# Designs tried in a protein design run: peptides against a protein of PDB entry 6O8C. Part 93

Target 1, 262 residues: chain A of PDB entry 6O8C
Amino acid sequence: VGLRYEKISLPKIHPRYDLDGDASMAKAVTGVVCYACRTASTLLLYQELMRKGVRWLVELVKDDYNETVHKKTEVVITLDFCIRNIEKTVKVYEKLMKVNLEAAELGEISDIHTKLLRLSSSQGTIESSLQDISSRLSPGGLLADTWAHQEGTHPRDRNVEKLQVLLNCITEIYYQFKKDKAERRLAYNEEQIHKFDKQKLYYHATKAMSHFSEECVRKYEAFKDKSEEWMRKMLHLRKQLLSLTNQCFDIEEEVSKYQDYT

## One batch from the design tools (peptide; made by RFdiffusion4, then SolubleMPNN)

Design b2_p17_5_s4 (from b2_p17_5, 7 letters changed)
Fold by OpenDDE base, seed 1:
Structure b2_p17_5_s4 (fold): chain B 262 residues (1-262), chain A 17 residues (1-17)
Amino acid sequence: as target 1 above (262 residues)
Amino acid sequence: SLEEELEEILSSLEVLD
């Protein structure tokens, strides 16, 4: 579910002064933090694309809703017209019966009238369902997309940039450690600088990984979970709209069978 | 299926960007 990434951890940093080991360690740290930067960027991109997708889907579902409402309205008008015409026919036949004229057709017309009234009664349920859907899609409703603006990471957080700064510091130390390694032995002052830089490297790396885990990964996962939940609800709602549309078509088809009597 | 749909949406958006 969502964007897959590998869980990363910093390599073990040995406290002992070792030019070869320190260069190798620094290289590994650089690689890990570099991966964190790239991953953070990818996670951010995913979320931004998802936010666009959310907005798109909201508009799509609203369009579907409007079409369903339109179809429902059309069917209601048609059905009401048909009912009125059938009622007129029923009245005519009832008058004929009062004059003692046999109207075998009256029973059939009355049955049709009853069926149409039943169809009309179902419109109330459809209307209620549409109102429910409308309320859910409305601002503040259960399917509001406000979470998409709040959850997760955003470009304004500058997480990638912050990680990149730390990566740059680490990379500089790594390159220096490569040079130190090439020297095979350092003078006292250079050795002290090397040791100090090793501590800085550890500090920067730890800060980078903490930032990555707490501000990038954790927030991304929260966003992902929320988006999945929301998407599931939206897809279900869309299925409901389709069902309502089909019900309208079914009613329209049924009404069309009785058009000869109207 | 939900995951697949999300991936499809994201893929479509990537093409537009």
Scores: peptide ipSAE 0.019, ipTM 0.556, DockQ to the pose 0.012; fails the geometry check
Fold by OpenDDE base, seed 2:
Structure b2_p17_5_s4 (fold): chain B 262 residues (1-262), chain A 17 residues (1-17)
Amino acid sequence: as target 1 above (262 residues)
Amino acid sequence: SLEEELEEILSSLEVLD
C-alpha cells in the first residue's frame, strides 16, 4: 500500500580540496537531490490522487446510505400497511369469536400479527444503525474526510519548487566543478571560489535533504497511514450499509408471506 | 522528466570535459 521509494542519503563530502573528488562528489549530490525532487513530486501526485479518491468514496458511500434509507422507508411503509390490515382482520375475527366462530383462524392471524410486530421492532434497530452511520459520515464525524486536506503535502506547499531551486544551485556548482576539474589546477582566487562553492553546495544539499525528509517524506507517511485507517473504516461502513439493506429485503420478503391475509 | 533532463545535462558535461 502506498508508494515505495528508496531512502537516499548524501554522499560523504570531504573537506579536502580535490578537484577530481569535488567534481565527482558534486555529481553524486546532484543525482541525490534530483532524485529527491522527483520523489517529492511523485509523493505529492499520489496524495492528490488519493484525495480525489477519498472525495469520490465519500460520495459513493453517501449514495449507498441514501439508497439504504430509501429501502428502509419503503419496507416500513409496507410493513405498517400490513400490520394495519392484519389488525383489522383480528378485530373481525374477534367479533366472530364472540359467537364462537373461527377460533382456530383467529389464533393464526394473531400469530401473524405478533410476528409482524416483531419485524417492526427490528426496524428500530436498523434505524438506529443508520443514524449511527449518518453521524459518522456527517461533518465532524469519525469518518469525516477533513484529514485529507490537512495531512500530507499539498501543491501549495511548493515543496517540489523549493527543492528544484536548491537543485539548480547545486547543478550550477557541479557544472563549475566540472570545469575546474578540466583546468587541473586553479589559481589562488579560483581555488578560494571553489572552496566557497563547495561550502554552498553542502549547504544547499543538506537543506534539500532535510526538507525532503521532514516536509515531504514524513508528511507523506503520515498521510498514508491516515488514509489506510480511514479507508478501512469506510469499507467497513459500506459493508454495514449492505448488511442493513439486506435486512430490509429480508423483512420485505417475510412480510410478503402474509399478504394473503390482508 | 527532470531526472532524465539532468542526466542528459550531466552526460553532456562529461563530453565537454
Scores: peptide ipSAE 0.021, ipTM 0.570, DockQ to the pose 0.033
Fold by OpenDDE base, seed 4:
Structure b2_p17_5_s4 (fold): chain B 262 residues (1-262), chain A 17 residues (1-17)
Amino acid sequence: as target 1 above (262 residues)
Amino acid sequence: SLEEELEEILSSLEVLD
């Protein structure tokens, strides 16, 4: 689950003035920061896709919920109808008992009535469970998807663009260092510029890596962790809904056995 | 597809439960 990326670090930067070494170092730094830019872009894309997926899953689960509620309602109507009919039958038999002793039949009907009432009681539990699920899915509930909009990195953060700017600066210095290397020896002023550019390179590289680590990677990991947690909860909720649906079907099947008495 | 990817994620999480 989630994207895998390689841990990157800046190469060691030696303070000593060395045209060959500085060019090599600058090349390595450019490569590292370039990788950071690409990685940041990929991480961002992944998160955006996941946000779409989260929204999709929420709608899917809501549909599942509505279907379960519908099925529950259907069963309640059927069950209530059966209960009413059985109750009428019980009353008739009770009256008949005054004239004709059919105690065995009354006992059977009474037992059916008791069973139906038990089934009706289970509907209360199902209703309570559905209410709990509804609460969890509601805004501000435990399964709200607000985290998906808050956690992680976003296009509006402009992290990739910020890194790209730093990469451009670093790349420019790298190309200059390649030229410096080709000169083999620099005049005093050019040497001083080279040294200053090396400091700038270090500054840009450090800034890039800090930004990448703190604003891209860290936030991505937080998003990933939150998404996994949320997905687990959603999976569990879907299982609960399925269980409730199955309970409704079971009740419906059992009620069908008593329809001949209603 | 995104749906397939999410299903895979859910399946993976189910195994961990």
Scores: peptide ipSAE 0.023, ipTM 0.563, DockQ to the pose 0.010
Fold by OpenDDE base, seed 3:
Structure b2_p17_5_s4 (fold): chain B 262 residues (1-262), chain A 17 residues (1-17)
Amino acid sequence: as target 1 above (262 residues)
Amino acid sequence: SLEEELEEILSSLEVLD
């Protein structure tokens, strides 16, 4: 579940010259853009933390992979050793059978040999699965974390700083409108300045909201969606690795039953 | 932990509401 934020909208801006209304409007706009700045900062922080988490998880899964490979290798060595020993035993008993000795035992040993060979063949499937996992985790693979560096917003984009600049401009106008309100009536020139500043405020506010929605929120949502998808795939991959490890243990256990014959 | 940090961020956003 991603970060929850409230959808913000600009207050209605009335075209009519009204010192009280304009001051109130400017206050509201300042509040909205201030919230946008804070939210943008929080969204950026979230993404940066998630990027760290992604890198950490990649390393964890690589470790899991290496452990699985190690276990698989161990089982292969053990199994091959057991097979070789059984084959030697089979040869001995075949010689004995020529003199009509130990015929019943030869049959049992041959059956064990056949079972071991079947277990050995299953190792090929495990190997193929491990190779597939390796390819997915490799650079350029389907589970590569390159998306984490591309998607979303980054500190280098300077989105928070850009919003802050706009907020500063808006805040300045708001403070002026507070002063204008206190005057109750403005001279003609001051009135014209007030009207012009109101237009500037609108311009800055709309620019801030557009930047927030298009460059912060939208990109964040894309990052969030991509991260969730990637996380699901990584979880599945970890389960696959665990399954492969368990298969290796199962084979090892089965081989141990025949060690008395080696 | 990362999860704890994210929860803190989420709680901070709720306060802004």
Scores: peptide ipSAE 0.019, ipTM 0.544, DockQ to the pose 0.017

Design b2_p17_6_s1 (from b2_p17_6, 8 letters changed)
Fold by OpenDDE base, seed 3:
Structure b2_p17_6_s1 (fold): chain B 262 residues (1-262), chain A 17 residues (1-17)
Amino acid sequence: as target 1 above (262 residues)
Amino acid sequence: SAKKREEEYKKWEEELK
């Protein structure tokens, strides 16, 4: 769930010299750029928080992976032990068969042995799956979190600060325009300065809005999209790990049924 | 258990000598 922000646009700037209109326009521009600054800051904060969340999730998934590997190892040991015991039993019964004893029991034990071997073969598949997951989580893997550092906006970009500088310039002009409005009429030289400042205001405002749109909003949206995709994949991976864990438990349960024969 | 069966087998072998 991304932050919602309102699309902002600059008011129309009329070329006509109008002290009242220019003051009102300048006020509106100041408001818009101020909103851009605040929004940029909020978007940055969101991304920083998300980056922390990403790091946290990576560690969590790594822990889940290690736990699954541990469980798998435990089951392998148990299974191998059971297989060895059954094999010993088979050998004993084979000796007994030489004297025509307990043929039916030998058949049952042999069937158990075959089943255990099948279970053992499934461990290879689990191992392969775990290796795949490990590779995906490794640096350069498909689920690497390197994108979190690359995508979006960062404090080092100083976007908020850059916008703030422009806002300061705009605000200064706005305050001057308020004064000009109060004068009702300006001398020729002051009028020319006012017109020049109006052009500066437009320049700063346009620069601010362009920077906001291209360097803040666009990059944020890219980060958001990437984060959502990555998060979905990570959650899916966690489910896969859970599935593998459950498979290990299932095998363990099955093996426990045969331990009574050892 | 496999061990118990092995023991029974050994006893049986001894009874057959």
Scores: peptide ipSAE 0.007, ipTM 0.362, DockQ to the pose 0.002; fails the geometry check
Fold by OpenDDE base, seed 5:
Structure b2_p17_6_s1 (fold): chain B 262 residues (1-262), chain A 17 residues (1-17)
Amino acid sequence: as target 1 above (262 residues)
Amino acid sequence: SAKKREEEYKKWEEELK
């Protein structure tokens, strides 16, 4: 779930010279661009925190993977040992069968051997699954976290600072318009300056909103989408690892039942 | 001052050209 922000737009700027209207408009523009600055800052912070979270999760999943691999290795060793012991036992009983002894026991041991071989085959599937997971987590894999460093906005982009500069310019004009309003009437030269400032205000505001929309919001949304997709895949992978771990435990438990026959 | 703002506007106009 990403940060919720309100869609903002610039107020309508009327071309008509109106001291009261222009002051009100300038105030509104200042508010909008101020919101953009704050929002951009918040969006940046969110992304930075998410990047930390991504790195943390990658390490966590790698640890889980290593534990699963370790457990799998342990089970393989145990299983192979058990199979070898059962095979020795089978050979002994086969010799005894030459004198028609212990036929029923031989059948039971042979069945156990068959079951163990099936379990050994399942280990191959687990190994393949682990290899797949490893490949996905590897650099350049499908679950690589390189996107987190590429997508979105970064402190180095200086987006908040750029917006703040524009906000400062806008704010200065707003304060002047507030003063102009208080004068009720301006001389011709001051009126012309007011009109020029209004054009500057519009320019700065438009630039700020364009930058906010194209560089801050759009990139944030791209980051958000990538992060959500990646997070879902990582959680699924973690579930797969857990499943593989459980399969190893199940095999170990089953093998333990047959150790009494070795 | 009004004069300073006028100068700033002229600079701004030149930057936009």
Scores: peptide ipSAE 0.038, ipTM 0.612, DockQ to the pose 0.104
Fold by OpenDDE base, seed 1:
Structure b2_p17_6_s1 (fold): chain B 262 residues (1-262), chain A 17 residues (1-17)
Amino acid sequence: as target 1 above (262 residues)
Amino acid sequence: SAKKREEEYKKWEEELK
């Protein structure tokens, strides 16, 4: 159920000028932002795959719906035919009863007729259920998949690319700090540049982490939650369709018992 | 069979005429 990721935070940045410490800090920041980039990419991939899955499931459920409707239609036709035949039989036996012939059989046939009419009435409930399901699956319905296109992160947002740009800037500063560390001591001007770069590093890192948290993680979590809820509802709906199909089969089987009387 | 019963009834009705 969803991707697991570790919560990440930036290391503490000390204001003191320290070539060794600054290089180590820059390395750590690079690692954190690198992880953010990879995580953002993975989260995006997951969402894209889930969107494909959502579309697939919608089509699957629509197919199930169509099959159920088809089966229901067949049962209605069969049931109606059986009812008509039983009604003809009832009329024949009613005429025979007027001359005191086969009165016991008429009672049995009449009972069958009553049972068939009850089965016919149950079709209305199945029809109503199918209509409800159709409404839920229709555009704008409660099970519409519009959320999948709206929620979460998308390739068009270019979040991974934006993070990568920031990572590149951070990495460049890290490599410079590594060189600065190797020099052991910087001239006054180079020291000032180092201090400015440290500020830039902090700026880029903060921007990256904010973007990651607000535009990647938060949106992913929202997408995940909606996806899980929607998926549960869709699976339940599929079970309902199966139940309706089984009801149709049960009715058909019951009707078949009475066909011998027609 | 409904048809068979109907035929039997018709035969009987004809015999009564």
Scores: peptide ipSAE 0.006, ipTM 0.351, DockQ to the pose 0.002
Fold by OpenDDE base, seed 4:
Structure b2_p17_6_s1 (fold): chain B 262 residues (1-262), chain A 17 residues (1-17)
Amino acid sequence: as target 1 above (262 residues)
Amino acid sequence: SAKKREEEYKKWEEELK
């Protein structure tokens, strides 16, 4: 899970004035910062796609929840109806027992009543579980997706654009260093400009790498970690909902066995 | 462009003083 990227570092920058070395160094720096720009863009895209996926999953789980609640409600109605009918039957048989009629049938109906009451009790557990799930999915709940909007990098941060600006500056200096190299020797004034540009190159490169590391990579990793944790919890929640749904079906099936006695 | 860079360099030197 997550995007893999190569750890990048700036090449060693020698303080010594060397037209060939400086051109080579500038080329390498350009390559590194270019990679940072592309990587930042890819990381941003990944996060945006993940945010979309998170929203989709939340809606899916909410739908599952609503279906489970609906099924539970249906079963409760059916179960309550069955219990009421059995209770009426029990009362009738109790009256008949006073005239020495069928004690064996009363025992069977009483046992069914007891079983139905147990099933009714289990509905309370299902209800509590659903309430817990609802609380976790609710705004401010433990499984709220608010983190997806907070964590990581966003298009509004303009990180890629900021890096691109720095890359443009670096690239310009690199092209100048290529020209300087071709001249083989610079006049004193041009040499001073070259040295100054080398310092600027270093400054821009360092700024780019710091920005990339602190504002892109670090935040991405935080987003990734949070998303993985959240995703595992959400998948577990879906399994819980499925289990509750199955329990409702099981109860419905059990109740159907006793409907012939009502 | 070289003249512009020279001017920028001079400004930078002045700022560093």
Scores: peptide ipSAE 0.037, ipTM 0.621, DockQ to the pose 0.104

Design b2_p17_6_s2 (from b2_p17_6, 6 letters changed)
Fold by OpenDDE base, seed 5:
Structure b2_p17_6_s2 (fold): chain B 262 residues (1-262), chain A 17 residues (1-17)
Amino acid sequence: as target 1 above (262 residues)
Amino acid sequence: EAEEREREYKEWEEKLK
């Protein structure tokens, strides 16, 4: 989802010398290039806002990551403590078994120990997943936001200013053509100047439209596409983090059941 | 100068056709 803008094109410029027609044409050209300037500004603003959003989202995901890591660490500590306690209990019961005491209970405790070891093994998988996520979020990683600084248009490109300069030139010619129209007939020299200015108008207009299309619109579309792709990946990453968090909670819950035996 | 501009204009007219 991006900004919708109208496709603009220059009106047909007739080579025929016609004061009325030229004034009308110049007015239309001025309008089109004016729209291009405004659109370029809007597209730039959109991209700048999106860049801010990207930075914000990166920080949010990093926070989610840190919370997940913290939870994982907490669970590891709890799990390790529980395992150590169960192992001590197993040793005690093994000694008692040698004197023919509490043999049935030893089996139950041993089963708990086995379950805890399985849970401990799952922690390794979680750790690996977290490391992968960390690598993806790191500078140079697949989810780095470097593209946001490279793709699209930037204020430093001064595209809006460049278009504005061209618009100013076009506008000046338009106002001159209005005056020429009011004169109804020009002297030979003024007629030649008018013709020359018409060429300049065309040159400025085509330059403006080319710049708008190639340096503003095209780059904007590329930025938009890249941002959408990146956003989908980031959302997926957040889901992965949530999944890992839930796994940690599940492990914690299981461990809590066995704490009564320690 | 005016003649040169006229020539340039004519050349431009041909390009626009």
Scores: peptide ipSAE 0.031, ipTM 0.617, DockQ to the pose 0.857
Fold by OpenDDE base, seed 2:
Formats: C-alpha cells, sequence, structure tokens
Structure b2_p17_6_s2 (fold): chain B 262 residues (1-262), chain A 17 residues (1-17)
C-alpha cells in the first residue's frame, strides 16, 4: 500500500577544482534534485487522492449507519406491536381462566410473550452499539477524518514549487559548468566564479535534499501510516454495522413466527 | 570581491573535509 519511491542521495562533492568533474557532478546533482521534485509532486498527488477517498468512505459509512438505524427502528416498531398484541391476548385469557377455562393455551401465549421480551432486551444492545458507532463517526470522534487535513503534505505547503526553484538554480549552474568544461581553461576571475558557483550548488542541493526528506518524505510516511490505521478501523466499523443489520433481520424473522398469534 | 569569494570557498572546502 502506498507509492514506492527510491531513496536518493547527493553525489559526493569534491572540493578540488576540476572542470570535467564539476560538470559531471553538477549533472548528477541536477538529476537527483529533479527526481526529488517529481517524487514530491507524485507524493502530493497521491495524498490528495487519498483525502478524497477518505471523504468518500466517510459518507459511505454514514449511509450504512443510517440504513442500519432505519432497519433497527422498523424492527422495534414491529416487535413492540407484537408484544402489545400478545399482552392483550394474555389478559383476555386470564379473564377466561377465572371462569374455569383450561389454562393450557395461556401457558403457550405466556411463553411467547417471554420470548418477545427477551428479543426486546437485545434491541437495547443494538442501540448501544449504534450509539457507539455514531459517537466514533461524529466530529471529534475516534474515526473522525481530521487527521487527513492535518497529516502529510498539502498544496498550500508549496513544497514542489520550492524544490523547483532550487532545481532551477542548480540547473543554471550546471549549464554554466558545461560551458566552463568546453572552455578547457578559465581565466582567474572566471575560475573564482566557478568555485563560488560550486559552493552555491552545494548549498542549493543540500537545501533541496533536506526539504525533500523532512518536509515531503517524512510527512508522506506519517500520512500513509495514519491512513492505513484509519482505513482498517473504518472497514471494521462497516463490518460491525453489517453485523448489527443482520441481527435486526434475525429478530424480525423470529417475530414473524409469532404473528399468527397476534 | 574575488578574494572574498576565494576565502568563502576555502572555508567551504574545510567544512567538507
Amino acid sequence: as target 1 above (262 residues)
Amino acid sequence: EAEEREREYKEWEEKLK
């Protein structure tokens, strides 16, 4: 899960003045930082897509929750109706029993009543579970998606743009070093400029690599870890909702067995 | 100016050792 990228490092920068070596080094640095820019862009895109996915999944789970609540409510109504009808029947039979009628039928109805009451008690557990799920999905809950807006890299951070600026500076120096190489020998002043540019190249490159590692890669990895953890929890929650739905159906089916007595 | 740049470069070289 997640994007794979290669760990990059800067080539060794030798302090020795060497037109050929410096041009080659600059080329390599340009390549590395270019890769960093592209990678940072890709990592950002991935995170943005994942954020969209997170939002989508939240809505999906909320819909599942609402459907489960609706089903639960339906079952409660049906169950309560059956209980009331059975209770009325029990009362009628109790009155008849006072007139010396056989109590065998009353026993059966009473047993049904007891079973229905047990089913009703199980609804309390389902309700509690639904409330727990609701609390977890609510703002500030354990499954809130606030982390998706906080963790990782964002377009507003302008990481890619910052790296691109550094890359442009590096590329400019590289092109100059390529020209210097073609000259084979530089005048004293030009040589001093070359040395100074080499120092600038070093600073730009190190800044780029530090920024890439600390502000792009590290934050991406943190986002990835959080997303994976959150996703597992959300999937588990969906399974819980499905289980609760099935329990509601089971109760409904059980109640339907006694409808002939109501 | 060139001398200053050279000094800076030398300082940089020493840091890289």
Scores: peptide ipSAE 0.031, ipTM 0.615, DockQ to the pose 0.733
Fold by OpenDDE base, seed 1:
Structure b2_p17_6_s2 (fold): chain B 262 residues (1-262), chain A 17 residues (1-17)
Amino acid sequence: as target 1 above (262 residues)
Amino acid sequence: EAEEREREYKEWEEKLK
């Protein structure tokens, strides 16, 4: 589950010239945009950490896959060897049976041969499953991690820095409005500057909030959703690999019971 | 210049309503 954040909104900005109200509004805006900056930074950090985790998990799963393939190969070799030995034994007993010797032991060996062949047939299914897993992990596969590099926000986007610039502008205006409030009354020129700065404040604030919502939050949510889906699939794949490994061990154990006949 | 700023301010007031 991704990071939780509070939905933020700008305070209502009144067009009325009011030094006290404008200072209070500017303070509130500064707080909201400051929160947006911090949140954007946190969201970015989370995504970067997740990308590292994704890469790590891919390598881990690849290692698991390789181990499973190795084990499967070992079992195939052992099984094939056992089958060949049993087949030789069957041929010997068949020759003996032609000279009216007891065939009771031939039945048992034949049954073992049949069981081994069944085990051998299961290797095809394991191989197919491994091939499927390999295809899914391959570049362009269903579990490719290319999305992690594409989705979400990146340091190169400079979103936090852009928001910080806007915050700096807003903060500067806030400090000026605090001074204006302290003056209680402004000269005509100063009043006009105040009004103009209020417009700038609004512009910067709305730009910041739009940027935060569209370029930070939205992209983060997309990344989060994609990462959760991908993670579930990867965990399932790991379980599949474990199952295949266990099947290989089970086959190996069963084959070992028949080695006395080889 | 002051008149221009006042005009701009009024335009913003209308947008904020």
Scores: peptide ipSAE 0.030, ipTM 0.608, DockQ to the pose 0.825
Fold by OpenDDE base, seed 3:
Structure b2_p17_6_s2 (fold): chain B 262 residues (1-262), chain A 17 residues (1-17)
Amino acid sequence: as target 1 above (262 residues)
Amino acid sequence: EAEEREREYKEWEEKLK
């Protein structure tokens, strides 16, 4: 998903001196470079909006992470409490066994204890996963948003302004060529100026198109690609967090079954 | 100046051919 733009190219510029043709060519060039300016502006705006979205998503995911950590902590506390209570019960029954009292329930309680310990072990895995997620979200992590500040085009690059300057120069020449066209013939000096301006027009136009393609479009495409990749990873991360949360709930539910024994 | 412009134009014309 990205902003669609039309590929633009300069019209063919004929070296032949032709007042009518030159005016038409200049008009076309003006149109193309004007489109480049507008497109560059739009591409910049898109990137700025995406950067805002990236920042928003980072905060959202951090919130999700914190909630998951909180839930995990609650479950750990509950589980540990349950384990301690079961252990006390086991000790009591063991003492009773020493006095030759049959404790048919000892086996059941011991089994519960074993199950709880397994659940406790699973919490370690969840914790490790959360730590991994935290590391990835950290400033030096793989999912850091530093790329958003580095990739693409930025207002500080002043690409639109640079293109606008070139457009202004081109437009000025175009207007002159319109005037020249109104003349059936130019004086020698005026003809030489026209030819010189045509050369200038060409240079300005090529400079504009090169700048547009290399500094605006290319960088935009790089930003777009990186943003898409990053977004996919972030969405996946959110799913992982949700999975971990669900695991915590599952453990909590399982523990609740044994609370009646404590 | 006109002669210089003409020279430049001619050079440009050659580049465009």
Scores: peptide ipSAE 0.032, ipTM 0.625, DockQ to the pose 0.798

